# Ledger of designs, part 28: peptides against a protein of PDB entry 6B9H

Target 1, 151 residues: chain A of PDB entry 6B9H
Amino acid sequence: AELCESLLTWIQTFNVDAPCQTVEDLTNGVVMAQVLQKIDPAYFDENWLNRIKTEVGDNWRLKISNLKKILKGILDYNHEILGQQINDFTLPDVNLIGEHSDAAELGRMLQLILGCAVNCEQKQEYIQAIMMMEESVQHVVMTAIQELMSK

## One batch from the design tools (peptide; aimed at target 1 Q124 M131 I145)

Design b2_p21_4_s2 (made by RFdiffusion4, then SolubleMPNN; from b2_p21_4, 9 letters changed)
Fold by OpenDDE base, seed 1:
Structure b2_p21_4_s2 (fold): chain B 151 residues (1-151), chain A 21 residues (1-21)
Amino acid sequence: as target 1 above (151 residues)
Amino acid sequence: EEEEKKKKEETKKFLEELLSQ
C-alpha cells in the first residue's frame, strides 16, 4: 500500500536499532516501539519498552501481543499526553498485521505513530524532517495527517 | 507536471501551517 510504503520510509528516518527495511520487519512491533520511545522517551520509557518482546521470529501470536501493547500505548499517549489530538476512530487490525503482514493495516498503525510525532513536544523537529523527505512521500504523509485531523 | 507542482505546493503549505500550530 502507498500509505505503508511512504510511512515505512518515514519510520526509517528514526534510525532505530531494530531492522526496519521491509513491511515484515515491522510486524513484530519492535521497530514501532523503539520509534515511540524516540518520540517521547519519558512516556515510552524503558519499563514500557521492556514489555515488548524481542526476537519473536515468525511467531505471529507474539507479534500480535506486541502490537496490541503498542496500540494501547499509542491510544493512552493520545489521551494522557496529547489531549486527544489524534483520532483513534479507525483502529488498525493488529491480527492482520501480526499473522499476515497486512500492509494496509500496518499503514494505519504507522499513521497513528505519525500522529504522535506531529503532536508531541518535539513536533516541530519531526515536521521539519518530513519537509526534507522526497516529495511523493511528503504528499502521502500530508494526506495521512489530514485523515487523522478530519475524523 | 502542473498537477505535480500543485501538489508539491499544497503539501509545502500544509506542512508550514502545521509548523505554526
Scores: peptide ipSAE 0.639, ipTM 0.931, DockQ to the pose 0.900
OpenDDE base, seeds 2, 3, 4, 5: peptide ipSAE 0.633, 0.634, 0.632, 0.635; ipTM 0.928, 0.929, 0.929, 0.929

Design b2_p21_4_s3 (made by RFdiffusion4, then SolubleMPNN; from b2_p21_4, 10 letters changed)
Fold by OpenDDE base, seed 4:
Structure b2_p21_4_s3 (fold): chain B 151 residues (1-151), chain A 21 residues (1-21)
Amino acid sequence: as target 1 above (151 residues)
Amino acid sequence: SEEEEERRRETREFLLQLLQQ
């Protein structure tokens, strides 16, 4: 999906340690967890990150387990830190991400992470970084943000 | 094109407004 492709490009700007070149690279949640730690290392601290299993390979059960933890972390962060500014009525199906690398559902997960970035303490830096991306990516990101903030 | 320019302008203006919030 266009959303997933654009947000993958956005995720790559974080330059995390884990491989993040393909959709498949994101399905185990490791990249997402590392990105969240960069967004707010005080909340997504090392103890939180250590709960995410690394080296899961193609084990979809472990992927789903990681993704569930990440989704919970995002939702808790939105409630506890961001004041529930993110529209989360349509949650990503982490089962489809883990089992089938579903790009549409992965896009929804990355969209939630985008919501964290544009509402966090360092939101200015992340928004500025988005403005430096290719126009087509910026447009998709804008649409994604608008959807998050819509009532 | 004019359509592309308008889309680009709208996107940039949105992000700039977001920066100011």
Scores: peptide ipSAE 0.684, ipTM 0.946, DockQ to the pose 0.957
OpenDDE base, seeds 1, 2, 3, 5: peptide ipSAE 0.684, 0.683, 0.683, 0.683; ipTM 0.946, 0.945, 0.946, 0.945

Design b2_p21_4_s4 (made by RFdiffusion4, then SolubleMPNN; from b2_p21_4, 10 letters changed)
Fold by OpenDDE base, seed 1:
Structure b2_p21_4_s4 (fold): chain B 151 residues (1-151), chain A 21 residues (1-21)
Amino acid sequence: as target 1 above (151 residues)
Amino acid sequence: MEEEERRREETREFLLQLLSQ
């Protein structure tokens, strides 16, 4: 999906330790968790990150478990820190992500992370970084942000 | 070409506005 592809490119700019080159690399949630920690290490601290299992392999049940934790973390962060600025009417289906590597649903997940980045304490830095990306990617990111802000 | 240019400008303006929030 266009959204997933663009946001994958965006996610890669975080230079996390976990592999993040393909959609499949993202399905276990490890990359997403590490990205969230970079976005707000005080909230997504080591204790939180330690809840995400890193040795998942192809176990889609473990992937789903991780993804559920991450989704909860994002929603809690939105409520507790960001002040309900992310539209959560259409939540990603983590089952489809974990079991089928569904790119569309993964895109929705990454979109929520994007919402965290553009509303966090370091939002100015992340927005500026987005402005340096490929123009086509910037457009997709804009659309994604607009969708998040339109409740 | 015109549409692409418009899109680029729209995107830039949106991000700049977002940056100012």
Scores: peptide ipSAE 0.653, ipTM 0.933, DockQ to the pose 0.973
OpenDDE base, seeds 2, 3, 4, 5: peptide ipSAE 0.647, 0.650, 0.647, 0.648; ipTM 0.931, 0.931, 0.931, 0.931

Design b2_p21_5 (made by RFdiffusion4)
Pose (drawn by RFdiffusion4):
Structure b2_p21_5 (pose): chain A 151 residues (1-151), chain P 21 residues (1-21)
Amino acid sequence: as target 1 above (151 residues)
Amino acid sequence: SDAGDLTLEEFLTTMEESLET
């Protein structure tokens, strides 16, 4: 905890098309998919993004379907591009995100996305950008990075 | 280590030192 909201502020720095003001705004997976495209458009390309349904509303089943695709993409990216540098022992429970808007599980998903950003080809720029954020957010990001980089 | 690794190291060291103070 204290992970989800700090990482929401970080997500907001991407200024993606979908709304990203609340925890609920993240539960359908669209913001997360758009952020991943910004992190690595060569991997999270348009063909990949097309698989993420927009206009999900309150349909938690579709939220879960989207989130499973997002998590599948993150895990594949970790394996194929990042050499397993992101710790994936504990997977976020995307069913709880969809069924209960579970912010703690959402925080874990956002931590995996942060892991992508700090290990991608543009990791220097993403780290430099974090260093400009509020100190409270930087501290939480620090803790999240320590966890996701450890073995 | 490359430039991104050194930038991360600097960031993590700075945040640890700020907590100790």

Design b2_p21_5_s1 (made by RFdiffusion4, then SolubleMPNN; from b2_p21_5, 14 letters changed)
Fold by OpenDDE base, seed 1:
Structure b2_p21_5_s1 (fold): chain B 151 residues (1-151), chain A 21 residues (1-21)
Amino acid sequence: as target 1 above (151 residues)
Amino acid sequence: MDEGDKLLQEFLEKQKKKKLE
């Protein structure tokens, strides 16, 4: 999906330790968790990160378990820290991500992480970085932000 | 509205104008 590919490019700018070259690389949630820790290390601290299994392989049950924890973390962060500034009425289906590597649903999950970045304490830096991305990617990211901020 | 919020709003407004052009 176009959304997923553009947001994958955006995710790659975080330079996390976990592999993040393909859609499949993101399906276990490890990259997402590491990105969230970079966004707000005080909230997504080491204790939170340690709840995410790193040796998942192709185990779709473990993938889904990780993704559920990450989704919960994002929603809790939105409520507790961001003051519900982003709209979460369209939640990603983590089962489709974990079991089938569904790019469309993965795009929705990455969109929620994008919402965290553009609303966090360091939002200015993340917004500036997005503004410097190539035009085609920037357009998709902008559309994703607009959708999240629309109420 | 903090500086980050202002920057986000400016970014979104600029992109909206580009879509209309």
Scores: peptide ipSAE 0.236, ipTM 0.768, DockQ to the pose 0.761
OpenDDE base, seeds 2, 3, 4, 5: peptide ipSAE 0.228, 0.232, 0.234, 0.233; ipTM 0.767, 0.772, 0.770, 0.768; seed 5 fails the geometry check

Design b2_p21_5_s2 (made by RFdiffusion4, then SolubleMPNN; from b2_p21_5, 11 letters changed)
Fold by OpenDDE base, seed 5:
Structure b2_p21_5_s2 (fold): chain B 151 residues (1-151), chain A 21 residues (1-21)
Amino acid sequence: as target 1 above (151 residues)
Amino acid sequence: MDEGDKALEEFLQKMKEKRAK
């Protein structure tokens, strides 16, 4: 899916320690957790990060477990810190991500992380970085932000 | 409105302008 592909490119700008070259690399949630920690390390602290299993391999059950924790973290962050500035009208199906590497659902998950970035304390920095991205990718990212903020 | 809010507003406005073309 175009959304997933563009947001994968965006995720790669964070330069996290975990491999993040493919859709499959994101399905265990480790990259996403590390990105969230960069976005707000006070909220997504080491104690939170330690809840995410790192040695998952191909175990889709463990992937889903991680993804559920991450999704909960995002939703709690949105409510407690961001004041529900983003809409969670359509939550990603983490079962499809973990078991089937569903790119469309993964895109929706990454979109929620995008929402965290453009509403966090360092939102200006992240927004400016997005504005410097390649035009085709930027377009998808910008559209994704609008969807989060307007629905 | 803080600087971040301004950046977001400008960003969204830019997006609207691009879509209008």
Scores: peptide ipSAE 0.109, ipTM 0.717, DockQ to the pose 0.720
OpenDDE base, seeds 1, 2, 3, 4: peptide ipSAE 0.104, 0.099, 0.099, 0.099; ipTM 0.710, 0.716, 0.717, 0.709; seed 1 fails the geometry check

Design b2_p21_5_s3 (made by RFdiffusion4, then SolubleMPNN; from b2_p21_5, 12 letters changed)
Fold by OpenDDE base, seed 1:
Structure b2_p21_5_s3 (fold): chain B 151 residues (1-151), chain A 21 residues (1-21)
Amino acid sequence: as target 1 above (151 residues)
Amino acid sequence: MDEGDKLLQEFLEKMQKKREE
């Protein structure tokens, strides 16, 4: 999916410790959790990150468990810190991500993380980084942001 | 609207212009 591939490229700019080269690499949620910690380490602190299982392998049940925690964290962050500035009406199906590596649903998950980045305390830095990416990626990111803000 | 919000708006406007070109 175009959304997933572009946002995967964006996620790679965070330079997290976990592998993040493919869609499959993101399905266990570890990369996403590490990205969220970079976005707001005071909220997504070490205690929060420690709830995410790192040695998941191909266990889709553990993947889904991690993804549910991450989605909950994003929604809580949106409510408690961001003042619900991003739309959460259309939630990704974490079951499809964990069990089938569904790129479309993963794209929607990454879109929520994008919403966190462009609304957080350090949003200026993240927006500047986006503005330095390939124009094709910027186009997809722009569309994704507009969708979050228009719903 | 803080500086970050202004930058976001600027980005969205620039990309919208590019889409229309």
Scores: peptide ipSAE 0.536, ipTM 0.898, DockQ to the pose 0.895
OpenDDE base, seeds 2, 3, 4, 5: peptide ipSAE 0.524, 0.521, 0.527, 0.530; ipTM 0.892, 0.891, 0.895, 0.896

Design b2_p21_5_s4 (made by RFdiffusion4, then SolubleMPNN; from b2_p21_5, 12 letters changed)
Fold by OpenDDE base, seed 5:
Structure b2_p21_5_s4 (fold): chain B 151 residues (1-151), chain A 21 residues (1-21)
Amino acid sequence: as target 1 above (151 residues)
Amino acid sequence: MDEGDLALQEFLDKIEKKKKE
């Protein structure tokens, strides 16, 4: 999916320690957790990060467990810190991400992380970085932001 | 992208308005 591909490119700009070259690399949630920590290390601190299992391999049950924790973290962050600035009535299906590496659902989850970045304390910095991205990727990212605004 | 720049600015404006509420 174009959304997932473009947001993967965006995720790669964070330069996290975990491998993040493919869609499959994102399905265990480790990259996403590390990105969230960069977005707000005071909220997504080491104690929070330590709840995410790092040695998951191909265990889709462990992937889903991690993804559920991450999704909860995102929703709590939106409620407690961001003031519910994004609509979460349609949540990504983390079962499809963990078990089937569903790119469409993964794209939706990355979009929620994008929502955190463009609403956090350093939102201006992240927005400026987006404005410097390649045009084709930037278009998809901006469309994703617009969708967050409209919901 | 001009449309993108505008969209991002509008997004920031929306955030600022919500912060005032």
Scores: peptide ipSAE 0.059, ipTM 0.631, DockQ to the pose 0.080
OpenDDE base, seeds 1, 2, 3, 4: peptide ipSAE 0.046, 0.049, 0.037, 0.037; ipTM 0.651, 0.656, 0.637, 0.644

Design b2_p21_6 (made by RFdiffusion4)
Pose (drawn by RFdiffusion4):
Structure b2_p21_6 (pose): chain A 151 residues (1-151), chain P 21 residues (1-21)
Amino acid sequence: as target 1 above (151 residues)
Amino acid sequence: EEEEEEMREETEEFFEELLAE
């Protein structure tokens, strides 16, 4: 905890098309998919984004379907591009995110996305950008990076 | 205040080291 909201501030720095003001705004997977495209458009391309349904509303089943696709993408990226540098021993429970808007599980998913950003080809720029954020957010990001980079 | 200063220094050092990689 203290992970979800600090990482929400970090997500907001991407200024993606979908709304990203609340924890609920993240539960359908669209903001996360758009952030992943910004992190690595050569991998999370348009063909990949097209699989993520928009206009989900309160349909938690579709939220889950989207989130499973997002997690599948992150795990594949970790394996195929990042050489398994992101720790994936504990997967976020995407069912709890969809069924209960579980912010803790959402924080875990956002931590995986942060892992993508700090290990991608543009990791230098993403780290430099974090260094301009509020100190409280930087400290939480530091803790999240330590966890996700450890073996 | 001393604990906040130490926490800030440790966070900054972490990100300097991370960026150097």

Design b2_p21_6_s1 (made by RFdiffusion4, then SolubleMPNN; from b2_p21_6, 8 letters changed)
Fold by OpenDDE base, seed 5:
Structure b2_p21_6_s1 (fold): chain B 151 residues (1-151), chain A 21 residues (1-21)
Amino acid sequence: as target 1 above (151 residues)
Amino acid sequence: DEEERRRREETREFFQQLLAQ
């Protein structure tokens, strides 16, 4: 999926500790959790991050468990901190991500994280960083943001 | 390429406006 591929490229700019080179690398949620901590370490603090299991392997049940926690964290962050500025009407199916590595649904999850980045306290820095990316990626990211901001 | 130029300008303007918010 084009959305997933472009947002994977965006996620890679965070230089997190966990492997983040492939779609499969993202399905356990560890990369996403580490990215969220970088976006807002006061909210996605160490206590929150410690609830995400890091040694998951191919266990799709553990992947789904992590992904559910991450999705909840994103939605809570949107409500409690961002003031519900992003459109979360179409939520990703974390079951398809964890069990089948569904790229389209993973793209939707990464899109929500993008929403956190472009609305957080450091949104100016994240937007400027996006503007330094490859043009083709910027265009997809723009479309993704437009979809999130529309109600 | 004119289409590429237009897409670049559209994208640039979008993020510039987003920064201004």
Scores: peptide ipSAE 0.702, ipTM 0.948, DockQ to the pose 0.950
OpenDDE base, seeds 1, 2, 3, 4: peptide ipSAE 0.701, 0.700, 0.699, 0.701; ipTM 0.948, 0.947, 0.948, 0.948

Design b2_p21_6_s2 (made by RFdiffusion4, then SolubleMPNN; from b2_p21_6, 7 letters changed)
Fold by OpenDDE base, seed 1:
Structure b2_p21_6_s2 (fold): chain B 151 residues (1-151), chain A 21 residues (1-21)
Amino acid sequence: as target 1 above (151 residues)
Amino acid sequence: MEEEEEKREETKKFFQELLSK
């Protein structure tokens, strides 16, 4: 999926500790959680991060559990901090992500994280960083942001 | 080529406007 591929590239710019080279690497939620912590470490603090199990392997049930927590965190952050800037009309299906590594649904999850980045306190830096990416990626990211903000 | 250029300019404009908010 174009969205997932572009946002995977974007996610890689965060240089988190967890492996983040493939779609499969993202399905356990660990990378996403670490990215969120970078976006807003005051909100996604160590206590929050500690709720995400890091050693899940191929256990899709544990992946789904992590993903549900992350999705909740994103939604809570949107409501509590961002002022409901993210359109959550169509939420990602974390079951498909965890069990089947569904790239389309993963793309939607990463899209929500993108929404956090472009609305957080550090939004200017994240936007500027996006503007330094490949033009094709920028276009996809733009479209993704537009979709998020079109409530 | 023209389409790609227009797309590029649209994208640039979008993020510039986003930065202005």
Scores: peptide ipSAE 0.659, ipTM 0.923, DockQ to the pose 0.971
OpenDDE base, seeds 2, 3, 4, 5: peptide ipSAE 0.657, 0.656, 0.656, 0.658; ipTM 0.922, 0.923, 0.922, 0.923

Design b2_p21_6_s3 (made by RFdiffusion4, then SolubleMPNN; from b2_p21_6, 9 letters changed)
Fold by OpenDDE base, seed 4:
Structure b2_p21_6_s3 (fold): chain B 151 residues (1-151), chain A 21 residues (1-21)
Amino acid sequence: as target 1 above (151 residues)
Amino acid sequence: SSMEEERRKQTREFFEQLLAQ
C-alpha cells in the first residue's frame, strides 16, 4: 500500500537499531517501539520498551502480542500526553499485521505513530524532517496527517 | 505538469501551515 511504503520510508529516517528495510521487518513491532522511544523517551521509556519482546522471529503470536502493546501505548500516549488529537475511530488490525504482514493495516499503525511525531514536544523538528523528504512521500504523509486530525 | 506543480505547492503550504501552529 502507498501509505505503508511512504511511512516505511519515513520510519527509516529515525535510524533505529532494529532492521527496518521491509514491511516484514516492522511486523514484530520492535522498530515501531524504538521509534516511539525516540519520539518521546520520557513516556516510552526503557521500562516500556522492555515489555516489547525481541527476537520474535516468525512467531506471529508474539508479533501480535508486541503490536497490541504498542497500539495500547500509542492510544494511551494520545490520551495522556497529546490530549486526544489523534482520530482513532479506525484502529489497525494488529492480528492481520502479525499473522499476515498486512501492509494496509501496518500503514495504519505507522500512521498512528506519525500522529505521535507531529504532535509531540519535538513536532517542529519532525515536521521539518518530513519537509526534506521526497515530494511523493510528503504528499502521502500530508494526507495521513489530515486524516488523523479530522473530526 | 501544472497539476503536479499545484500538488507540490499544496503540500509545501500544508507543512508550512502546520509548522505555524
Scores: peptide ipSAE 0.701, ipTM 0.947, DockQ to the pose 0.889
OpenDDE base, seeds 1, 2, 3, 5: peptide ipSAE 0.700, 0.696, 0.699, 0.699; ipTM 0.946, 0.945, 0.946, 0.946

Design b2_p21_6_s4 (made by RFdiffusion4, then SolubleMPNN; from b2_p21_6, 10 letters changed)
Fold by OpenDDE base, seed 1:
Structure b2_p21_6_s4 (fold): chain B 151 residues (1-151), chain A 21 residues (1-21)
Amino acid sequence: as target 1 above (151 residues)
Amino acid sequence: SLEEKLKKEETRAFFEELLSQ
């Protein structure tokens, strides 16, 4: 999906430790968790990160478990820190991500992480970084942000 | 093309507005 591919490119700019080259690489949630820690290490601290299983392999049950924790973390962060600035009426189906590597649903998950980045304490830096990306990626990211801000 | 330039300007304007918040 176009959304997923563009946001994957964006995710790669974080230079996390976990592999993040393909859609499949993101399905276990480890990359997402590491990105969230970079976005706000005070909230997504080491204790939170340690809840995410790193040696998942192809175990879709463990993937889904991780993804559920990450989704909850994002929603809690939005409520507790961001003041509910992210619209969550279209939540990703983490079962489809974990079991089938569904790119469309993964895109929705990455979109929520994008919402965290453009609303966090360091939002100015993340927005400026996005503005340095390829134009085609910027356009997709813009559309994704607009959808999050729409009521 | 003109269309490409307009899309680029729209995107730039969006993020500049977002930075102003």
Scores: peptide ipSAE 0.680, ipTM 0.939, DockQ to the pose 0.952
OpenDDE base, seeds 2, 3, 4, 5: peptide ipSAE 0.677, 0.677, 0.680, 0.678; ipTM 0.938, 0.938, 0.939, 0.938

Design b2_p21_7 (made by RFdiffusion4)
Pose (drawn by RFdiffusion4):
Structure b2_p21_7 (pose): chain A 151 residues (1-151), chain P 21 residues (1-21)
Amino acid sequence: as target 1 above (151 residues)
Amino acid sequence: SEEEERREETKAFFENLLAEA
């Protein structure tokens, strides 16, 4: 905890098309998919994004379907591009995100996305950007990075 | 203070992380 909201502020720095003001705004997977495309458009390309349904509303089943595709993409990216540098022993429970808007599980998903950003080809720029954020957010990001980089 | 120590450690972490990147 204290992970979800700090990482929400970080997500907001991407200024993606979908709304990203609340925890609920993240539960359908669209903001997370758009952020991943910004992190690595050569991997999270348009063909990949097309698989993420927009206009999900309160349909938690579709939220879960989207989130499973997002998590599948992150895990594949970790394996195929990042050499398993992101710790994936504990997967976020995307069913709880969809069924209960579980912010803690959402925080874990956002931590995986942060892991993608700090290990991608543009990791220098992403780290430099974090260093400009509020100190409270940087501290939480530091803790999140320590966890996701450890073995 | 605990606040100053936390800030210094966080700053040094990100300097090292960026240097290693």

Design b2_p21_7_s1 (made by RFdiffusion4, then SolubleMPNN; from b2_p21_7, 10 letters changed)
Fold by OpenDDE base, seed 1:
Structure b2_p21_7_s1 (fold): chain B 151 residues (1-151), chain A 21 residues (1-21)
Amino acid sequence: as target 1 above (151 residues)
Amino acid sequence: SADEEKRRQTQAFFQELLAQS
């Protein structure tokens, strides 16, 4: 999926500790949780991060559990901190991500994280970083942001 | 060209987004 591949490239710029080279690497939610902590460490603090299981392996049930927590965290962050600036009418199916490594649904999840980054306190820095990426990636990111904040 | 126009539109979008930040 084009969206997933471009946003995976974007996620890699965060340089988190967890492996983040493939779609499969993101299916347990650990990378996404670490990225969210970088976006807003005051909200996604250590107590929040510690709720995400790190040693998941191929256990799809544990993956889905992590992904549900992350999705809830994103939605709560949007409501409590960002002032509901992200359109969440189409939520990712975390079951498909956890069980089947569905790239399209993973792309939707990463899109929500993108929404957090471009609306958070450090949004200027994240936007500027995106503007330094490959032009093809920037275009996909632009369309993803437009979709998130469209009315 | 089409690629040049796509690039200009993308850059303009992010510049406007920065202006709103």
Scores: peptide ipSAE 0.687, ipTM 0.942, DockQ to the pose 0.931
OpenDDE base, seeds 2, 3, 4, 5: peptide ipSAE 0.684, 0.682, 0.686, 0.684; ipTM 0.941, 0.941, 0.942, 0.941

Design b2_p21_7_s2 (made by RFdiffusion4, then SolubleMPNN; from b2_p21_7, 6 letters changed)
Fold by OpenDDE base, seed 4:
Structure b2_p21_7_s2 (fold): chain B 151 residues (1-151), chain A 21 residues (1-21)
Amino acid sequence: as target 1 above (151 residues)
Amino acid sequence: SEEEKRREETREFFRKLLEEA
């Protein structure tokens, strides 16, 4: 999906330690967890990150487990830190991400992470970084943000 | 053009978003 592709490009700007070149690379949640830690290391601290299993390989059960933890973390962060400014009525199906590498659902997950970035303490820096990306990517990101903030 | 309009819309969106940040 276009959303997933653009947000994958965005995720790559974080330069996390985990491989993040393909959709498949994101399905185990490790990249997402590392990105969230960069967004707010005080909330997504090392203790939180350590709950995410690494080296899961192709084990979709472990992927789903990680993704569920990440989704919970995002939702808790939105409630506890961001004041529930993110529209989360349509949550990503982490089962489809873990089992089938579903790009559309992965896009929704990355969209939630985008919501964290553009609302966190360092949101200005993340917004500026987005503005340096290709216009086509920016447009998709804009749409994604608009959807998150929509009533 | 529509492409130019889209680019301007996107630029303006993030400009406003940045100002509100």
Scores: peptide ipSAE 0.693, ipTM 0.947, DockQ to the pose 0.954
OpenDDE base, seeds 1, 2, 3, 5: peptide ipSAE 0.691, 0.692, 0.692, 0.693; ipTM 0.946, 0.946, 0.946, 0.947

Design b2_p21_7_s3 (made by RFdiffusion4, then SolubleMPNN; from b2_p21_7, 10 letters changed)
Fold by OpenDDE base, seed 1:
Structure b2_p21_7_s3 (fold): chain B 151 residues (1-151), chain A 21 residues (1-21)
Amino acid sequence: as target 1 above (151 residues)
Amino acid sequence: SSMEEKLKKTKEFFQELLAKA
């Protein structure tokens, strides 16, 4: 999916420790958790990150477990810290991500993380970083942000 | 061109987003 591909490129700019080259690399949630910690390390602290299992392999149940925790973390962050600035009208199906590496649903989850980045305390830095990316990626990111902020 | 317009709109969007940040 175009959304997933562009947001994967965006995720790669965070230079996290976990592999993040393919859709499959993101299905266990480890990369996403590490990205969230970079976005707000005070909220997504070590205690939170330690709840995400890193040695998952191909275990779809462990993937889904991680993804559920991450999704909850994103939603809680939106309510507790961001003041509900992002729209969670359509939540990603983490089962499809964990079991089938569904790129469309993964894109939706990465979109929520994008919402965290462009609304967090360091929003200016993340927005500026996006503006330095490929033009095609910027366009997709813009569309994704507009969808999140739409009423 | 269509591509130029697309680029312009994207640039303007993020500039406005920065202004609100």
Scores: peptide ipSAE 0.644, ipTM 0.929, DockQ to the pose 0.914
OpenDDE base, seeds 2, 3, 4, 5: peptide ipSAE 0.643, 0.640, 0.639, 0.642; ipTM 0.928, 0.928, 0.928, 0.928

